Peptides against a protein of PDB entry 5JXT. Designs and how they scored, part 273

Target 1, 319 residues: chain A of PDB entry 5JXT
Amino acid sequence: SLLPKKEINVYIGMSEMQVKWYQKILEKDIDAVNGAGGKRESKTRLLNIVMQLRKCCNHPYLFEGAEPGPPYTTDEHLIYNAGKMVVLDKLLKRIQKQGSRVLIFSQMSRLLDILEDYCVFRGYKYCRIDGSTAHEDRIAAIDEYNKPGSDKFIFLLTTRAGGLGINLTTADIVILYDSDWNPQADLQAMDRAHRIGQTKQVVVYRFVTDNAIEEKVLERAAQKLRLDQLVIQQGRAQVAAKAAANKDELLSMIQHGAEKVFQTKGAFGTMAEKGSQLDDDDIDAILQAGETRTKELNARYEKLGIDDLQKFTSESAYE

## One batch from the design tools (peptide; made by RFdiffusion4, then SolubleMPNN)

Design b2_p29_5_s2 (from b2_p29_5, 12 letters changed)
Fold by OpenDDE base, seed 4:
Structure b2_p29_5_s2 (fold): chain B 319 residues (1-319), chain A 29 residues (1-29)
Amino acid sequence: as target 1 above (319 residues)
Amino acid sequence: MMKELQEQLEKFWENIKDIPLEEMQKFFE
């Protein structure tokens, strides 16, 4: 029998470099961020800010001129300059020691490039599939990963490319390095490992930058998933249309954590306390805190009806 | 004021509701 998957949100602080870049993004468009500009901010401008903030949450080297160089050499700076990489680096060592194999999903192909450099630097054997990967090369990568006795530890995938019905049940760990706006895309990614033929407990780690825009992305995804479930149960197709981000929701998402970021000097959260020197106890504490917050998040949305979820703008999560 | 803002937001929502989530997601790819 297939065991139920375990899903854990892993809440991660920003590095000092991420905080600096996050501040620069907010400062550059401060009038849009504060809504103080008497000009009607375009959705496109707000979405561009959201996109830059999500890039910052993933890795600061996604910005031009952020990477230290020349020379452009892969070093420990690739890890310590991104909170998610610090946690990933420790988590992968644990996963490997347990004899598990891991799928890593991202929305950003350029983040997979950084993860390839990381895999090479750490000596991890990997496969990769993204939107540009040819069909034959996808088959070859899947077969190489799934073969008995495969030395491939990691599979790097874009969430959508990995969503294409492939079987990766030879992995038992799924890391969502970032989240899709559509929670169904993330579920489809998890279902690559969580399928008939899986013999292990599937564990899904969802990385979420704490006190940043990614928490609002996660909350919105949870709201939408609950709404979709209720719509299916009640047969009311008309309810789903109200779940796309309005301007004020996008503004609230941008503003979320902005004050804390502006007030923060240096690194944020667990990264402020330990930096890159996380030990196994720190990882256990992060995972335990994440498991607790995940249960609380789920319990919050399970109690909501359709009418509550339709009124649930990002403002009502703090009342 | 809040009611006018809500009506403007509803009108704005009416203008963006038909943007497929797929197009929104493509904007972030």
Scores: peptide ipSAE 0.173, ipTM 0.730, DockQ to the pose 0.072; fails the geometry check
Fold by OpenDDE base, seed 2:
Structure b2_p29_5_s2 (fold): chain B 319 residues (1-319), chain A 29 residues (1-29)
Amino acid sequence: as target 1 above (319 residues)
Amino acid sequence: MMKELQEQLEKFWENIKDIPLEEMQKFFE
């Protein structure tokens, strides 16, 4: 029988480099926000700020001129300059040792490029599918990954490309390196491994940069998911369409963690104590803390009704 | 810095309409 999936939010601190870039984004875009642009331009500028902050949470090398060099060589700096990569590097070693296989999802194809460089650097055999992958190449990659005795350990996917009904039940671990604004897209990604034909316990690790914009993206996604569930239960399809982010929600997403970022000199969160020198006990502590916070987050939204969720502005998360 | 950022963002957003999550997602694709 298919076991229920285990979902764990993995809360990760930023590296020193990520903190510096996060500060630089907030400083630079103050003037862009004050620009005399029309309402539509204003929305686009704010969405650009949100996009840059999400890039920073994923990897600082997503920015032009961020990579250290010359020489521009893949080395340990690719890992220690991003909190998510430090955790990923340790987690993948554990997953491989357990005889598991892993799907890694991201919203950003350029992050998959960094993950390819990482896979080559660590000697991990992988497959890749994104939005640009030709249909025939997608079939070939899926077949190569799913073949009996496949030596491919990792499958790299963009969340939307992975949502296209493919079967990847030969993997039992799912890593969401980032989150979709629509939690249904993440569920569809998980369902590539958590499907009829799966023989193992599926575990989903959702990476979330702690005290940053991604925590607000996660909260917003959890609110939408709960609202969608309640709408289905009540037979009221029209209520789901109002899960809009208002201006105050977007403002709060940008502001969230900004004070801690500006006060921090160097790395913070889990990265402040150990930096890149995480051991197996440190990973267990991070996963246990993540499991606790995941239960707390779910318990918060399980108590909310439709009327509560419709009135729920992100302001109630700052109390 | 944080206070200045907040005041500037608040002023800039006074007239922004609600953005559906689906529209936000399409902007990031």
Scores: peptide ipSAE 0.130, ipTM 0.765, DockQ to the pose 0.192; fails the geometry check
Fold by OpenDDE base, seed 1:
Structure b2_p29_5_s2 (fold): chain B 319 residues (1-319), chain A 29 residues (1-29)
Amino acid sequence: as target 1 above (319 residues)
Amino acid sequence: MMKELQEQLEKFWENIKDIPLEEMQKFFE
């Protein structure tokens, strides 16, 4: 029988470079962050800020002129300049050592480009599918990954490309490098490994930049998921459609962790304590802390009814 | 300042609340 999947949020600090870029993003648009911006331009501006902050949480090299060079060479800097890459690099070594295979999902195709460079740099054999991948090439990549005795360790996917009914049950580990605004898209991604034909315990690691915009994205996704569940249970299909974020929610998401980021000099969170020098015990501690926080997050939302969730603002999640 | 912002945000939300989450997601892809 298919075992239940394990889902663990992995809370990760920012590198020094990420903190500097995160501060620059907030400072550049401080009037919008503080809400001084006018009516229509304010959402697109707020959405743009959220987008830039999410890019920063993923990797600073998503910004023009962030990569060190010339010469532009892939080196250890690709890893230590992004908190998620530091954790990923350690986690992948463990996953490989245990004889597992891994799906890595992102919303950003440009992040998959960075992950390809990383795979080449570490000598990991991989497959890739994104939104631009031709149908024939998708089939070929899936078949190459799923073949008996495949030497492909990693499958890199955009979350949307992974949603298309693909069977990847030859992997038992799923890494969500970032989260979709729609938790159903992430569930669909997990279901590529967690499906009929899976013989192993599927484990899902969701990377979340701690004290940053991604926690608000995660909370909003958890709220939506709980609301969707309650709507299905109560037959109230019309309620789910109205749970789009208000501008205050967007502002609250942008402001979340901003004060702490502005006060922080150098690296942040786990990256401030150990930097790029995480060991296996540090990873175990991060995973254990993440499992605890994941249980606490779930327990918070399990107690909420539809009426609570309809009144729920992202500010009340932290009270 | 926060209250006036909140009112502006509510008015703005009324203009954008009907934007599907999928369209919001595409903006961040």
Scores: peptide ipSAE 0.174, ipTM 0.731, DockQ to the pose 0.098; fails the geometry check
Fold by OpenDDE base, seed 5:
Structure b2_p29_5_s2 (fold): chain B 319 residues (1-319), chain A 29 residues (1-29)
Amino acid sequence: as target 1 above (319 residues)
Amino acid sequence: MMKELQEQLEKFWENIKDIPLEEMQKFFE
């Protein structure tokens, strides 16, 4: 029988470079967000800000002129300038030592470019598929990865390209480097490894930048997933697919995140304490803390009924 | 300065929280 997948949110602090870029994005667009002219900002402008903040959470080199150079050479700076890369680098070493194979998913094809540079730099053999990959090349990459005795350790995928019904049960580890706004897209990505033909325990690591916009993306996605589950259970097709967030809980968490982002001159959390010099004990502590927070998050949403989730939608509509 | 920025982030979240996930997703397409 297929073992249930284990899902762990891995909460990761920003590097100093990420904090600086995150602050700059906010500062540049805050005058915009505040509507210095009394006009409500366009939805498009707000979405642009969210996109830039998510780029920052993934890797600062997604911004033009952020990469150190010339010369533009891949070095340890590719890793230490992004909290997720620091954790990824340690986690991949552990995954490789245990004889596992890994799928890495991202929403951003440009992040896969950075991950390719990283794979080359570390000497990891990989396959790649994104939205631009031709159908024939996609089949070839899947076949090469799934081949008996394949030396391909990593498969790099955009979440959407990976969602297309492919079988990657030759991997037992899934890393969601970022989260989709739709939790079903992430589930579909996990189901590439967690499918009939899998013989190992599938473990899913979801990277989440701590005290940043990604926590809010995750919370909103978890609320939507819970609502979808409740709608299926109750047979109520008419429950609005809009997951509402508790205004007070959201405000409290935004307040804590924002305050930390602006009070800190430098890296956050584990990145502040040890920077790029995380050891195996630090990774174990991050994973354990992540497992605890994941259980707490799930327990919070498991207690919510449809009416509770709907009340959160209605109170936000009248202000 | 920090309180003002916190209030700004709160307002920012209040402005984006009601944006449909499907519309957010299309923006990343």
Scores: peptide ipSAE 0.022, ipTM 0.477, DockQ to the pose 0.360

Design b2_p29_5_s3 (from b2_p29_5, 12 letters changed)
Fold by OpenDDE base, seed 5:
Structure b2_p29_5_s3 (fold): chain B 319 residues (1-319), chain A 29 residues (1-29)
Amino acid sequence: as target 1 above (319 residues)
Amino acid sequence: MMKELQEQIDKFWENIKDISLDEMEEFFR
């Protein structure tokens, strides 16, 4: 029987370079961030800011002129300038030692370019599929990855390209380097490894930049996913949705989470204390903390009924 | 610096919270 997948959110701090670029993005468009302008223009500007902040959370080299050079050479700076890369680099070493194979998903083809440079730099053998990959080349890449005794360790995929019915059950680890706005797209990506024919425990690591927009986007995506699940359940059974926590309880939980963050003096947890020099114990601590926060997040949304989840979506529609 | 960044992030989030995930998904397609 197929084992249930294990999903862990991995909360990752920003590098100094990411913090600097994140601040610069917010400062550059501060008038738009403050709601200056007409509602429609403001919305488009805000969505553009969200896109830039999401790029920053992934890798600062997604911005023109961010990469150090000349010379433009791949080196350790590719890793230490992005918190997600620091964690990825350690995690991949562990995954490889375990004899596992890994799918890495991103929404950004340009991030896959950075991940290719990283794979070459570390000597990882990989396959790649994105939205521009020809159908024949996709088949060839899948076959090369899935063949018995394949030496391909990593498969790099855009989430959308990976969503198209591909079977990659020869991998047992999934890394979501970023999250889709639609939580179903991420589930479809996970289901490339978590299908009939999988013989191992599938583990999914979702990278989330801590105390950044990605965390809030993930929370909303989790809320939407829970709402979708409850709607499907109610369509089958008039199960009285237990009254979820009142708006004030959720506000208090949001505020209490923020207060703990504000009480943490200094840069982002492990990234503040050790920077890029994370050891295996630091990675274990990050994974354990992530597992705890994932359970807490799930437990929060599992207590919410449809009416409560709908109030959160509807109150956001009338302001 | 980090506190100020968090305050900016929180303020930014408050300004975008009313944008639906579907609208965001459509914008980034």
Scores: peptide ipSAE 0.024, ipTM 0.602, DockQ to the pose 0.517
Fold by OpenDDE base, seed 3:
Structure b2_p29_5_s3 (fold): chain B 319 residues (1-319), chain A 29 residues (1-29)
Amino acid sequence: as target 1 above (319 residues)
Amino acid sequence: MMKELQEQIDKFWENIKDISLDEMEEFFR
């Protein structure tokens, strides 16, 4: 029988460079961040801020002129300038030592470009599929990854491209480098490894930038997933699909952690203490703290009914 | 609240840091 998948949220601090860029994004639109625009705040303006903050959480080199140079050379700076890369670099060494193989999903094809540079720099063998990959090249990449005795350790995928019914049961580890606004897209990505033909325990690591926009995206996704489950159980399929975030929810998401970011002169969390010098004990601590917070997050939404979940706005979690 | 949570995490970690991964895996099996 297929073992249930284990899902762990991995809460990661920002690097010093990420904090500086996150502050700069908030400061550029401080009136919107403070809600000073009132009824004049456009949903488009707020969504643009959310998009920039999500880029910052993934990697600061997603911004023009952020990469150090000339010379433009791949070095350790690619890793230490992003909290998620520092954790990824340590986690991949552990995964490889265990004889596991890994799928890495992102919403951003430009982040996969950074992950390719990282794979080359570390000497990891990889495959890649995104939205632009031709159908024939997708088949070839899947076959190359799945072949017996494949030397390909990593598969890099955009979440939506990986969702297209492909079988990747030759991997047992899934890393969601970022999250989709639709939790079903992330589930479909996990189901590429967690499917008939899998012989190992599938473990899913969801990277979440702590005290930032991504934590609020995760809470919203968990709420929506619970609503979808309850609606399916009650046979009321029509209600759950339409909960698009309103302006006040978007504002609350942007403001989440903003005060702490403005007060911080350096990196956050484990990145503030050790920077790029994380050891194996630090990774174990991060994973264990993540497992605890994941259980707490799930337990919070499991107790709520459909009517409670529909009324639950992100503001009430901090009172 | 966040400072208290961090202090709780740090205190919890101090209490469990000496437990091996093998011992944890054996306890949860």
Scores: peptide ipSAE 0.015, ipTM 0.423, DockQ to the pose 0.016
Fold by OpenDDE base, seed 4:
Structure b2_p29_5_s3 (fold): chain B 319 residues (1-319), chain A 29 residues (1-29)
Amino acid sequence: as target 1 above (319 residues)
Amino acid sequence: MMKELQEQIDKFWENIKDISLDEMEEFFR
């Protein structure tokens, strides 16, 4: 029988470089953040700010002129300049030592480029699929990954491209490096490993930049998923349409952690204390804290009814 | 400064509140 998947949110601090770029994004677009633009222009500007903040949470080298060079050489700076990469680097060593195989999902093909450079730098054998990958090359990559005795440790996927019904049950670990706005897309990604034919316990690690926009994205995704479940249970299709991101939510999302980011001169959270020098005990502490916060998050939304979830979208702007 | 920022943010929020998650999903595709 297929074992239930274990899902753990991994809350990760920003590197010093990420904090600097996060501040720069907020400062540069402060007039847009402040609504100085007209109604329609402001929506696009806000969504652009959200996009830049999400890029920053993923990796600062997603910005032009952020990567140190010339020479543009892959080195330890690729890892220590992104909190998610520091955690990923330690986690992958553990996963490999356990004899597990891993799917890594992202929304950003350009982040997969960074992850390819990382895989080469660490000597990890990998496969890749994104939105641009030809159908034949997708089949070949899947077959190469799934073959008995495959030496491919990592599969790099964009969430949407990896969601397309493929079977990757030869992996037992899923890392969501970032999250989709649609929680169903992430579930579909998990279901690539968590499917009939899986023989191991599937564990899903969702990376979440702590005290940043990604935490609010996660909360909103959890709210939507709960609302979708309740709507399905009540047979009322019409209620789902009004869970539009209120502007206060988008602004609260942009502002979430902004004060803490502006107050922080260096790395944030665990990254501020140890930087790239995380040990195995630090990873265990991060995973344990993540498991606790994940249970608390789920317990919070499981108790809410449809009316409560509809109100919570309005009241979380004032606390 | 921060209060004026918050008022501008609240005004800005009144301009984007009608953006659905589906519209955001479509924008970020």
Scores: peptide ipSAE 0.195, ipTM 0.723, DockQ to the pose 0.193; fails the geometry check
Fold by OpenDDE base, seed 1:
Structure b2_p29_5_s3 (fold): chain B 319 residues (1-319), chain A 29 residues (1-29)
Amino acid sequence: as target 1 above (319 residues)
Amino acid sequence: MMKELQEQIDKFWENIKDISLDEMEEFFR
């Protein structure tokens, strides 16, 4: 029988470099944030700010001129300059040691490019599929990964490309490097490993930059998922479609952690305490804290009814 | 700085509040 999947949010601090870039993004668009443009232009500007903040949470090298060079060489700096990479690097060593295989999902194909460089640098054998991958090449990559005795440890996927009904039950670990705005896209990604034919306990690690925009993206996605579940249960299919993002909600998302980011002169959270020197005990502590916060997050939304969720603004999630 | 940033963010938010989750999802695709 298929075992229930275990989902754990992994809350990760920003590196010093990420904090500096996050501050620069907020400072640069301060004028755009001030609403000097018309309603439509301001909406697009806000979404652009959210996009840049999400890039920063993933990896600072997604920005032009962020990579140190010349020489432009892949080295340990690729890892220590991004909190998610520091945790990923430790977690992958553990996953490999236990004889597991891993799917890594991201929304950003350019992040998969960084993850390819990382895989080469660490000597991890991998497959890749994104939205630009030809149908034939996609089949070949899946077959190469799924073949008996495959030496491919990692499969790199964009969340949407991985959502296309493929079977990857030869992996038992799923890492969501970032989250989709649609929680169903992430569920569909998990279901590539958590499907008929899986023989192991599937574990899903969702990376979330703590005290940043991604935490609010996660909360909003959890709210939407709960609302969708309640709408299905109550037969009110039309109500889910009208959860318009309130402007106050996107603002609160951008503002979330901004004060702490501006006050911080260095790295955040676990990255401030240990930097790149995380050990196995530090990873266990991060995973345990993440499991606790995941249960608390779920317990908050399980108590909410449709009427509560319809009135729910991201500000009220912390009251 | 933070108060000015907040005021700027508030004005920005007044411009984005009418964006649906579906429009956000589409923009980030």
Scores: peptide ipSAE 0.043, ipTM 0.484, DockQ to the pose 0.247; fails the geometry check

